# Peptides against a protein of PDB entry 8HF1, part 68

Target 1, 320 residues: chain A of PDB entry 8HF1
Amino acid sequence: NVMLYATKPTEVMVSFPHQEQVLTVTRLISAEIEKFYVSLDLMNIGVQPIRRSKSLQCLRDPSKKSFVKQLFNDFLYQMKEYGIYAASIAIISLIVEFDIKRRQAETLSVKLMHRTALTLCEKIRHLLVQKLQDMTYDDDDDNVNTEEVIMNFSTPKVQRFLMSLKVSFADKDPKDICCLVFVERRYTCKCIYGLLLNYIQSTPELRNVLTPQFMVGRNNISPDFESVLERKWQKSAIQQFRDGNANLMICSSVLEEGIDVQACNHVFILDPVKTFNMYVQSKGRARTTEAKFVLFTADKEREKTIQQIYQYRKAHNDIA

## One batch from the design tools (peptide; aimed at target 1 V12 P156)

Design b2_p26_1_s1 (made by RFdiffusion4, then SolubleMPNN; from b2_p26_1, 14 letters changed)
Fold by OpenDDE base, seed 4:
Structure b2_p26_1_s1 (fold): chain B 320 residues (1-320), chain A 26 residues (1-26)
Amino acid sequence: as target 1 above (320 residues)
Amino acid sequence: DLEPLKEAENYEEIEKKLEEYEKKRE
């Protein structure tokens, strides 16, 4: 029973205020996406041949419209949960995805659909970048990647996460750091990775201390070329983390895929722990001496989170 | 007895730093 002898990590809770700051720009973006959904529903893209990929019984919407809506819904979620700065990074991932899908489009109608989605993403990117620039004196795009701009346009959760990194790791030896950051969604890994790259670069105390990497769960959806590149990237990212070339790994649902990650001294759970398995598996990575398992919770959800963690602890002790 | 969840030892420092950023926004 290898789990029994692991030094129990110190479980830490970081609370953050629940601020529903609805900025005018976020309302505008949401309205533009809603208008786009109306236009998308009116698009006749024809019946796509159902490629019988045997394994995923997911009723692939033969129209591919559902996938487009899913990406924008995931973007809206990221904008809400992580803030405008994170959204400015997240939108780039949508641009890349829609550009690839546009190029891979077998029909003119599907190509046009992805082109229209791409045009909307570019508009959203400009709106986000313009809002980030409102705090900068200089019109240079590079000037939006300051610690101040990142902090100002991040949600209270992300602010506390970034400050927790700064306070925990400022001027430390990179070799003494083995950090995992767990997020719920696949796209959040890339978004938080991009945010962290810019934050670390803009924060002198972290610039030579933290080297982030990300790992995205295997999307069984398309065996296509993207999945091969993503698999190669995942293997490389894991290897860099094992070799100590990266000391902070952002991951989502990866533990379900049997990816063996080394023992870490810090495990951050950026999103709510929704399952017992997620709790046990993520906590089980904090295995070094003095390891910290850090949870983020909204103040309003603090009691519920505490109760849930106690239930998980009890259930874990009953199995161990 | 389940050990209570510890508050972040650096929580006060985190909040203080965040307050400094909030004051710059006003």
Scores: peptide ipSAE 0.252, ipTM 0.818, DockQ to the pose 0.646
OpenDDE base, seeds 1, 2, 3, 5: peptide ipSAE 0.241, 0.127, 0.113, 0.113; ipTM 0.815, 0.758, 0.751, 0.753; seed 1 fails the geometry check

Design b2_p26_1_s2 (made by RFdiffusion4, then SolubleMPNN; from b2_p26_1, 17 letters changed)
Fold by OpenDDE base, seed 4:
Structure b2_p26_1_s2 (fold): chain B 320 residues (1-320), chain A 26 residues (1-26)
Amino acid sequence: as target 1 above (320 residues)
Amino acid sequence: DLEPLKEVENQDEIDAELAKYEEKRK
């Protein structure tokens, strides 16, 4: 019985300055969303016809407005936490979702609601893209997907994350890389995935080195809301990562769902570790020799993060 | 004794590389 001493990963912290990039465009977008919420509250969506299945019915109408607000609130979070560039990707996910909901609308009022939301998303997209273009000196190169644009329009956290990837993986053999990136929110997985695709494509040192994939946690709330497509995508993404066809996986709460992900040499925690379980589960994936467990923290939260991780380490050692 | 969480060794390098992007934005 060779007790494979699970090599404890090297736990490190990357600090970033807390800069609230209060750009005029972000204020304008926030104000437009708030204005939309006022209009949304005034919209009479009408009572959907009570299909006889008891418990879900009373929640249907509030759930539609609530869901629209949730998506925009999640977008505002992405814009704040990850920056304008990430927001330009996140808004596309909202556009897709609202277009699906518009097409699936059972009533004209619901259809109109989703259409209004979609129109707002297109306006937001335009404002974001315009702001990304304002920094391209070359009038002719409409390519907002440069390393420079991505870096300049990302939050300090995302900048340091991207630079950490560059420094860690530049010109390495893709086979030597097995990287997990943990984020808190389901929607962040898709956003950061899109950002990474563009960043890797724009960064020669990472081209053909990193092949990202993302895995979105199952909404336990309603397996019926998971499109068959999303479930297929998740299975495919996991399989690609297991087969080594992808070497960087962006995850949310997926580990809680019993998805077996292979042992990795790098685990990045992009968002704050909020629970002991998240700490243990994510750290437990960094099992290779010389594995790194990398935390990102704002400078103002550095001490709190250090203490929190110390407590989690202690608790983990008391159970092991 | 549990060692405190350490900063990444290349923090200064990361910050120095990032500073190059900030200078171009001015």
Scores: peptide ipSAE 0.360, ipTM 0.869, DockQ to the pose 0.630
OpenDDE base, seeds 1, 2, 3, 5: peptide ipSAE 0.293, 0.300, 0.273, 0.277; ipTM 0.843, 0.844, 0.837, 0.835

Design b2_p26_1_s3 (made by RFdiffusion4, then SolubleMPNN; from b2_p26_1, 18 letters changed)
Fold by OpenDDE base, seed 1:
Structure b2_p26_1_s3 (fold): chain B 320 residues (1-320), chain A 26 residues (1-26)
Amino acid sequence: as target 1 above (320 residues)
Amino acid sequence: DLDPLKEIENYDEIKKKLEEYEKKRK
């Protein structure tokens, strides 16, 4: 029980300004998604046959429309919370998912629904990539994956996270690094993983230092998300992290219930700590006093975050 | 009264480097 270890890592809070200015491209994308929702609600896709093997998902959304909306809502969240650069990676995950669902469609109407969603994703991707290219003054290098572009098109939270990695790990021995990054949502793991790969590759001080992996928890909500491939990926990613072939692991909060991750010397909480369990389990991965437990908070939410952490510390001390 | 603010270290080095980065971009 991770709660029994009185681990006292060094707790660090990094504040970031709230970005109130929404770029024109993000407003346009949001408006296109809202228009798509209106069109989606008008689509007649019929009643889908309940396959006994898919009982739980088919019971929740016989129309499969809620799943489409969930993916776009998750994308909108990624774009808002992590920025345009992260959104350009997140949209690829939607493209892949909708293409799979389009191919697996049992009816023409469902196939058309997923095709329409896919077409919107391609439009969104184009808008995002164009906006990233507008900052590359170099006519010759279509490479939007520079440190500068990543930093410029990331939210203040992500900028501070990336800088925290650079400050913490620049020119260190990769063997001395065991880093966890906790995020709230499953899709954020893939998005931040892709962002980190590009950032590390573009940052000489980190290129041979950090080797990221990601791990998504078991989705108790959607059995269809537990593809045999995802389970194999999870096992492989965990094993690489245990073997030291990866030294940075991105985890969703869903990992708390089922994955024995080794003790780490750095734990980053990229998203707000919403539960006592998340606080205790994530902090419990930083077992030494030399280990760092880093929280990110908006300046507007700083006081609330501090009060919440104080409550969690008190509750943890009352149980220990 | 443990000021919960005093128990959380501010990552001042990160702030300084971010400010330096922002100054180079302007």
Scores: peptide ipSAE 0.066, ipTM 0.673, DockQ to the pose 0.343
OpenDDE base, seeds 2, 3, 4, 5: peptide ipSAE 0.020, 0.026, 0.007, 0.028; ipTM 0.631, 0.659, 0.333, 0.655

Design b2_p26_1_s4 (made by RFdiffusion4, then SolubleMPNN; from b2_p26_1, 14 letters changed)
Fold by OpenDDE base, seed 2:
Structure b2_p26_1_s4 (fold): chain B 320 residues (1-320), chain A 26 residues (1-26)
Amino acid sequence: as target 1 above (320 residues)
Amino acid sequence: DLEPLKEIENYEEIEEKLKEYEEKRK
């Protein structure tokens, strides 16, 4: 049941300049990952036993080279789309993942592969943290988690997103806020969550106003033991959001049919709306009378985005 | 009538702060 709630949220589009952060550090990191891929292709890890898990997603055996490459490709995407500050958080998730996979490795060759990946992640983390520190004028205050550092090392999209949060929620009652943030990728949920925690903590106007949580869609949960922890986390995060202990939820998928989330007054779409279903379902969460549905677009994609939203609006009205 | 998508080019406050950040990067 598409609950076509009659209350149409106010749709807002925020444009941002397409500025490629031409940082030497990003080029160095990309080159190190490319060198690692060459080395990875030369590694003989042997034939891994196909764990016959039925899901098509199980083709992504986390012990395989393809999974390692996917994680680094997802990291490179986060660095490009959200900036080096978000990348400094995203790399920690890779470190954790590769450490787990290293410990779970059934063979010495697979263990070595994950160890090599982990060593690269630590090098990348060092390069990122060093670059974040280079802007701290006070050599003595190693605190890279300031509003200034976050804003300076975020992409124009993320800068405008953070400022939109600040303008929208500064000094508001936390009870009056029910905010969803939609992102495309599951790893983006984690890095934007970490970024928001640090940004909120560094922004006095938001410290006691916003309490973020994140949720990854059920279909993105690996069937492995980590899936049980992720499922527990999801249930806890949803419950905190329902109870009002969290008032901002970051999601990588539209909350599946049967995830009852209260009516939200703010819905942010941080990444491009790629499907009509995503548009309808995300917009359909903005159900209060004064609800806002906020989109972010690069200036170069502005016209295309407007046309796409009008097409989705038309299609939605034809179904209503 | 499809309500026009409210375009926020620049929150004036966002631009001023972003300019301040850009000036500090120089």
Scores: peptide ipSAE 0.165, ipTM 0.753, DockQ to the pose 0.567
OpenDDE base, seeds 1, 3, 4, 5: peptide ipSAE 0.031, 0.066, 0.057, 0.060; ipTM 0.720, 0.733, 0.716, 0.759; seed 3 fails the geometry check

Design b2_p26_2 (made by RFdiffusion4)
Pose (drawn by RFdiffusion4):
Structure b2_p26_2 (pose): chain A 320 residues (1-320), chain P 26 residues (1-26)
Amino acid sequence: as target 1 above (320 residues)
Amino acid sequence: EEELEKAREIVEELEEREPEVIPEPE
């Protein structure tokens, strides 16, 4: 009876070769951000509330410097984990966030700090577009070139995920497919969403089948990439997925708990599984029959992750 | 150029791979 309304989806793996080498432009951007941090640390904005540790044992920077560093560090993480083009999208989210803070800002000193951060972010955007541009020698067709650069300017993890995404839904009806994708970090959802948008508008077979939509938790990141203060579109993303308007969901541990959704065909956990409860809930989200469940881990982490999953399964058996 | 060739080789290796089913523990 439970299997009538419940389903044990087939759980599969997608291993990918993990490499440690990085590109030189990554070193250059790291040096640029380090120079910016060193300069900003001494910004000496108007006196701010003292921020100490959770236990007050060690001091902390003012909340605003912490916020700027956090955003830059998130951008660097997105670049380190998902390739150059992931950073190319993520830098636009940083531009939008710094423009919003400029609007919200309430002092000349803080405003100046945010404007200069915006300037550096735009320089970084031009740097990313520059390396992305210095590969058009391969060919002139920007669509297939977008597909090719995405396959080449991405980590093996991103290449492998997008490969599985293409193969799984090559020419199926958009109506027939209902899939979710889970990622860990906040701005990674928007970054990878924009990457999928580019890829959907980069391939002929997937062009009219997949509809990517992303949503995150609190401290709601901006939904657009336009910097126009107000937008005309009003319909929400969750309501879209419930209404079938959107079929590809990019969330980060938000939809895993509580949020009712129709039974989904596929679930892709882009970032490695960490918690037993979250594993159980994410698997349960693939509530439809013949549901397919996908995981991505590094080759080096294969034994550890498989052993961890066995621990989980045995724990499920033990509890039962 | 060398980085591009290595990236193409990685893409080819990925095309050769398929998803694997995780066996049940004993």

Design b2_p26_2_s1 (made by RFdiffusion4, then SolubleMPNN; from b2_p26_2, 9 letters changed)
Fold by OpenDDE base, seed 4:
Structure b2_p26_2_s1 (fold): chain B 320 residues (1-320), chain A 26 residues (1-26)
Amino acid sequence: as target 1 above (320 residues)
Amino acid sequence: DEELKKRRELVEELKKSKPELIPEPE
């Protein structure tokens, strides 16, 4: 019995300055969303028919207004946590969702509500893209996807993350890379995936080195509501990562659902580790001799983060 | 744009910052 002493990964902390200054565009967008919420609360959309499907009860806000607010709150979170470049990608997901909901609307009032939300998303997208263009000489949308634009319009956390990727993987053999990136929220996986695609494409040292994919955990609320397409895509993404066709995987809560991911040499925790289980499961994926487990923390939370990691290490040693 | 200038300065400062090892608790 060769006790494969699973070499403990090197635990690395990457600090980033707290972003004190909110961009004027971010304030403007937040104010537009708040105004929209006031307008949304005044909208009479009628009582939606309660379909008796037990699995649908949690999703049926009879007004469907709560779902609209949730999507915009999720967007505001992404804009705050990842920056306006990430927000420009995130808003597209809202546009797609509201267009689907608009087409699926059973009433004219609900259709109008989703149309109004869609119009706001288009305005927000325009404001974001216009701000990204402040660093471009040409008004061409493709020119906003440069390394410089991505870097300068990301939060310090995302900036440090991108720099850490560049330092870790520049000019390396793709076969030697098995990287996991953990994020808290499902919608962040897609947002960071889109950001990474553009960043890798704009960064010569990472071109043909990193091939990103993303996976989101199963929706615990109803596996039946996961579109057959989303489930197929998730299975395909996992398989591509297992086969080595992708070497960087963005994950949210996937490990809690027992999705078997291979052993990796790099694990990045982009968002704060909130649970012991997340710590153990994510760290437990970094199993190679030179494996790195990288945490990102605001400078103001550095000490708190260190103490939390010590508590998790202690708790892990008490179970082992 | 003063906001953009400050962001560029921040990026240059971040380039100087090194990752830290999380020490073992004493």
Scores: peptide ipSAE 0.388, ipTM 0.888, DockQ to the pose 0.757
OpenDDE base, seeds 1, 2, 3, 5: peptide ipSAE 0.378, 0.344, 0.333, 0.386; ipTM 0.885, 0.871, 0.866, 0.886

Design b2_p26_2_s2 (made by RFdiffusion4, then SolubleMPNN; from b2_p26_2, 10 letters changed)
Fold by OpenDDE base, seed 4:
Parts: C-alpha cells; structure tokens; sequence
Structure b2_p26_2_s2 (fold): chain B 320 residues (1-320), chain A 26 residues (1-26)
C-alpha cells in the first residue's frame, strides 16, 4: 500500500486593493436599470396561467418580472465584482435570454416586457463597448479585445487573477498544466470563460498554452429545465478536460454535485470561500507535488480571510 | 481621461505586488 501522501498544496493568497472608484458608466448603467425596475413594476402583464407542473412552481412568478429583475441583478453583480469588460460579455447572455423569452412569450404584454428588457440590454452593451473603446488608439480598430483593454477595464480582483495566470503559465507546456478556477455563481463561469478566451488570444505568452473550458453545476432546482444542449455541453467540457484537450476549467458548485474532476496542479478560488465544504473539496483537487491553491482577497479582508482559512484547516485536521 | 489614468496606475501598482503564502497558524 503506497500511501500516496497527498502532498498538501501550497496555499497562496493574492491580495487586491479595494476598488473605491466606481466608473461613471457603471453608475449610469445602474441608474438605467433602477429606472427600468420602476417601469417594470408599473407594467401590467396580466396573470399568467398557472400550469400545474410541480417542477415549475419555483419559477412561476406569475408576473415573470422577478426573473427579469434577477437577470439584471446578476448582471449588476458581475459588473461590480469583475468589471466593465466582464460586464460587456455578461450582457450578451442577458440579450440571448431575453430574446428567447420574448420568442416564447404567450402574451403580447409579456412579449413587450421582454422586448423592453432587451432594448435596455442593447443600450447597456453600447455604453460598455463605447467605454472600452476609450483605450483604442485607432478609430478604425474596433478591437476592444486587447490585453490592455481587458486588464484596465477589469476589477483589481480580475487584474490580479489574470496576472497570476500569466506569471504561472507563460510559455509553459500545455501538458504540464491542469488548472481549476472556482467561481461562486453559474453565470460567472461563462463570463470569465469569455474573458479568458479573449485574454489568452491577446496574450502571446498564453496563446497555445491555456485552453479554457467552463462547467456549471446541475441546477438542483430542476434538472428538467437544463436544456439538453446545456447538459451535452457540460458533459463535453468535462470530457475535454479529462482528455487533456482543455487544461483550464472554470467551475461553479460542481464539486458539491459529485462531478469527478481530475487532480490538478493549480486551483484558483476567484470568489471568497464561503463554506468549509468548498474549501476542502476545491483544495482537495490540488494534489500534485507542486500544487498551488490560490485565493484572492481584498486587502481590507485579508486578515478575515486568513482567520477563516485557519478555521477551515483546523476543522479539516479534526476530521482527518 | 482621469478614470483611465487612475486605472493604468492601479495596474502598474498591482504588477509590483507579490503573492503571499498563507502562513501556518502559530
């Protein structure tokens, strides 16, 4: 019995300054969303027919307004936590969702509601892209997907994350890399995935080094509502990562669902570790001899983060 | 302009900062 002494990963904390200054565009977008909420509350969309399917009970705001507000609140969170570049990707997901909901609308009033939401998303997208273009020198080069633009229009957390990737993986052999990136929210996986694709493509030292994928946990609320496409995509992404066709995987809550991911040499926790289970499961994926477990923390929360990690270490040692 | 300059400075400051090991509790 070779006790594979699972070498404890090196635990690294990367601090970032608290972003005190909110961009004018971010304030403007937030104000436009708040105005939209007032308008949305005044919209008469009628009573939606309560279909009797048990699994749909939680999604039936009879007004469907709560779902619209949830998507915009999720967007506002991404804009705040990851920055306006990430927000420019996140807004596209809202556009797609509202267009689907508009097409699926059973009533003209619901169709109009989703159309109004879609119009706001297009305005937000325009405002974001216009702000990203403030760093483009050539009026003719609409390419906002440069390393400089991505870096400067990301939050300090995302900046430090991207820098950590560059330092960790620049000019390395792709085969030597097995990286997990944990985020809290499902929609953040796709947003950070899109950001990473653009960043890797714009960063020569990471081109052909990192091949990202993302996976989102199963929606525990209704596995039946996961589109067959999303389930197929998730299975494909996991398989690509297992086969080594992808070497960086963005995950949300996937480990809680028993998705078997291979042992990795790098684990990045982009969002705060909120639970002991998340700490143990994510850290438990960093199993190679030189494995790194990297946390990101605001400078103001550094001490609190350290104390929380000490508590988790203690609790883990008491169970082991 | 000011917002962009502040962001550029922030990036430059971040490039100088090193990752820290989480120390073992004493």
Amino acid sequence: as target 1 above (320 residues)
Amino acid sequence: MKELEERRKLVEELEKSKPELIPEPE
Scores: peptide ipSAE 0.332, ipTM 0.856, DockQ to the pose 0.776
OpenDDE base, seeds 1, 2, 3, 5: peptide ipSAE 0.328, 0.276, 0.270, 0.257; ipTM 0.855, 0.833, 0.831, 0.825; seed 1 fails the geometry check

Design b2_p26_2_s3 (made by RFdiffusion4, then SolubleMPNN; from b2_p26_2, 14 letters changed)
Fold by OpenDDE base, seed 4:
Structure b2_p26_2_s3 (fold): chain B 320 residues (1-320), chain A 26 residues (1-26)
Amino acid sequence: as target 1 above (320 residues)
Amino acid sequence: SKWIEERRKLVEELQKSKEELIPEPE
């Protein structure tokens, strides 16, 4: 029984400057969403028929308006926390979701609501893409997916994250990489995944090195409400990561729910570590001899972050 | 735009910044 003393991962902090992202385009988008909320509140979509299952009742926003607002609020969060480029990816997910909801609408009023939301998303997408084109010479949509555009239209946090990936993994053997990227929100997984796909494709040093995947947290709601597609995707993504067909996995709280992933040599925490459990579980995945556990923090929160990590280390040592 | 230039400068500054070890508390 060789107790492989899991060497403690090297804990690294990467600071980034505070985000003053007050762009005219972000203000315009926020204002359009606010106007939409006013219009949405005035929409008469009727009362949805109460389906008899108590478990389903708690989950069915009778108006579906709250769900629509949640998606746009999540989008606004993505735009704020990750930047305009990430927002251009995030909005596509909303477009897809609202189109599905539009097609699944049981009433004309609900169909119209989702159509109006979809039209707003298309307008937002156009505004975002147009802003990304400020750094392109040609009007071709493909030109917005360059390393330069991605970097310049990302938040300092995302810029620093992408640079840390480039420095850490440039020209390495893909087999030597087992990387986890933790994010707070479910929707961020897909957004950062899309961003990373484009970044890796545009970065020669990473193109054949990193193969990303993402895992979206199980809907806390019910495994029954997870689309068969989402469940299939999760199983496939986990399997690809286990098989080494993917070497970078973007995760939310999914790993907290007992999804066993292999030992990793890199763990990036892109969002603030808010809980002791998240710290222990994420750090506990960095198990190789040279494993790195990388935290991202705003410069203004650096000291607070360090103190929080010390508290978590102490608490972990007291339980061990 | 002035904003693009500010973003480029930020990227250049970020390239110079190093990862910091989180020290063990003494």
Scores: peptide ipSAE 0.334, ipTM 0.861, DockQ to the pose 0.784
OpenDDE base, seeds 1, 2, 3, 5: peptide ipSAE 0.325, 0.305, 0.300, 0.305; ipTM 0.858, 0.848, 0.842, 0.842; seed 3 fails the geometry check

Design b2_p26_2_s4 (made by RFdiffusion4, then SolubleMPNN; from b2_p26_2, 11 letters changed)
Fold by OpenDDE base, seed 3:
Structure b2_p26_2_s4 (fold): chain B 320 residues (1-320), chain A 26 residues (1-26)
Amino acid sequence: as target 1 above (320 residues)
Amino acid sequence: DEWLKQRRELVKELEKQEEELIPEPE
């Protein structure tokens, strides 16, 4: 009887100082979004005819304004939690979404609303890129994608995450790496993916070591609205990770959807663990010998995080 | 900028911080 002692992963906590981003650019961007919300509330979009197609009773948030505000609120969250470099990537996703919505607009009023949102996103992008260029001494080097720029314009949480990746994976064999990165929000997956691509390319010790991919959970609310392209991309991303063509996967709550991801040697939790299920499912992917489960916490929340992990361990042992 | 100087100092301090083990409760 070989008792397969399920090797428990080593649970590690990485603390970071809580610094509020007191940048003039972040205040300016927030003020421009608030001004836009006032203007958006005054926009008469008219009563859209409820096209009673029985099958498309997917919960379209009845307020097209609510969706616009949600995207900007998600952007403000990305800028606050991950920094202005991550925000420069996140704003591109908003530009793409508002351009699609502008083209698909059934009314002139809706088209104008999405056009106004798009113009604001372009202004925000310009303000962010100009601030990133403050570190580029050479007027001719438009390359804001250096390790120095990424590191200095990221939050302490992201700085510590990038350092943990560099220390953990510098000059290792790509085949020996199977890494998961968990984030709370769907949009964070794309943002952190774009940040990691640029960071890895700018870090010689990681350039041929880490191949990132991202996965966004299926919208359980409306699987019918997932584009055939998004489904193909998700299947391709999982397959690349299974085949070892990608060795770092960024995901949001994807494990709840029954996606069979292989056993990993590293699991990073970039955002706070809010639920027992998230703890058990994410930790349960760190199954290799010497697997690490890494949590990131603000220094002020360190003790509270430790106590929460002890409660989750106790609850897990009581069920097992 | 004073802010960028503080950020560079923070990066250097973060490089010295080790991973903290979360011990099993006794």
Scores: peptide ipSAE 0.345, ipTM 0.870, DockQ to the pose 0.772
OpenDDE base, seeds 1, 2, 4, 5: peptide ipSAE 0.344, 0.320, 0.025, 0.340; ipTM 0.864, 0.851, 0.444, 0.877

Design b2_p26_3 (made by RFdiffusion4)
Pose (drawn by RFdiffusion4):
Structure b2_p26_3 (pose): chain A 320 residues (1-320), chain P 26 residues (1-26)
Amino acid sequence: as target 1 above (320 residues)
Amino acid sequence: EEIEELFFDEEKFEEYLEKYEELLEE
């Protein structure tokens, strides 16, 4: 009876070769951000509330410097984990966030700090577009070239995930498919969403089948990439997925709990599984029959992750 | 039960991986 309305989806793996080498432009951008941090640390903005540790044992920077560093560190993480083009999208989200803070800002000193952060972010955007541009010698067809650069300017993890996404839904009806993708970090959702938008408008077979939509939790990141203060589109993303308008969801442990959704055909956990409860809930989200469940882990983490999953399965058996 | 692994368009992936390793050498 439970299997009537419940389903045990087939759980499969997608391993990918994990490499440690990085590109030189990554070193250059790291040096640029370090120079910016060193300069900003001494920014000496108008006196701010003292921020100490959770236990007050060690001091902390003012909340605003902490926020700027946090955003820059998130951008660096997105670049380290998902390739150059992931950073090319994520830098636009940083530009939008710094513009919004400039609008919200309430002092000349803080405003100046945010404007200079915007300037550096735009310089970084031009740097990313520069290295993306210095590969068009391969060919001139920007669509297939976008597909090729995405396959080449991405970590093996990103290549493998997008490869599995293409193969799983090559020419199926958009109506027939209902899938979710889970990622860990907040701005990674928007970053990878934009990457999927480019890829959908980069391939002929996937062009009219997949509809990517992303949503995150609180401290709601901006939904656009336009910096126009107001937007005309009003319909929400969750309501879209419930209404079938969107079929590809990009969320980060937000939809895993509570949020009712129609039974989904596929679930892709882009970032490695960490918590037993979240594993159980994410698997349960693939509530439809013949549901497919996908995981991505590094080759080096294969034994550890498989052993952890066995621990989980045995724990499910033990509890039962 | 054992966990199954799937390899999606493996030969095409290896071609792009080699191109990616050549970019690392540069």

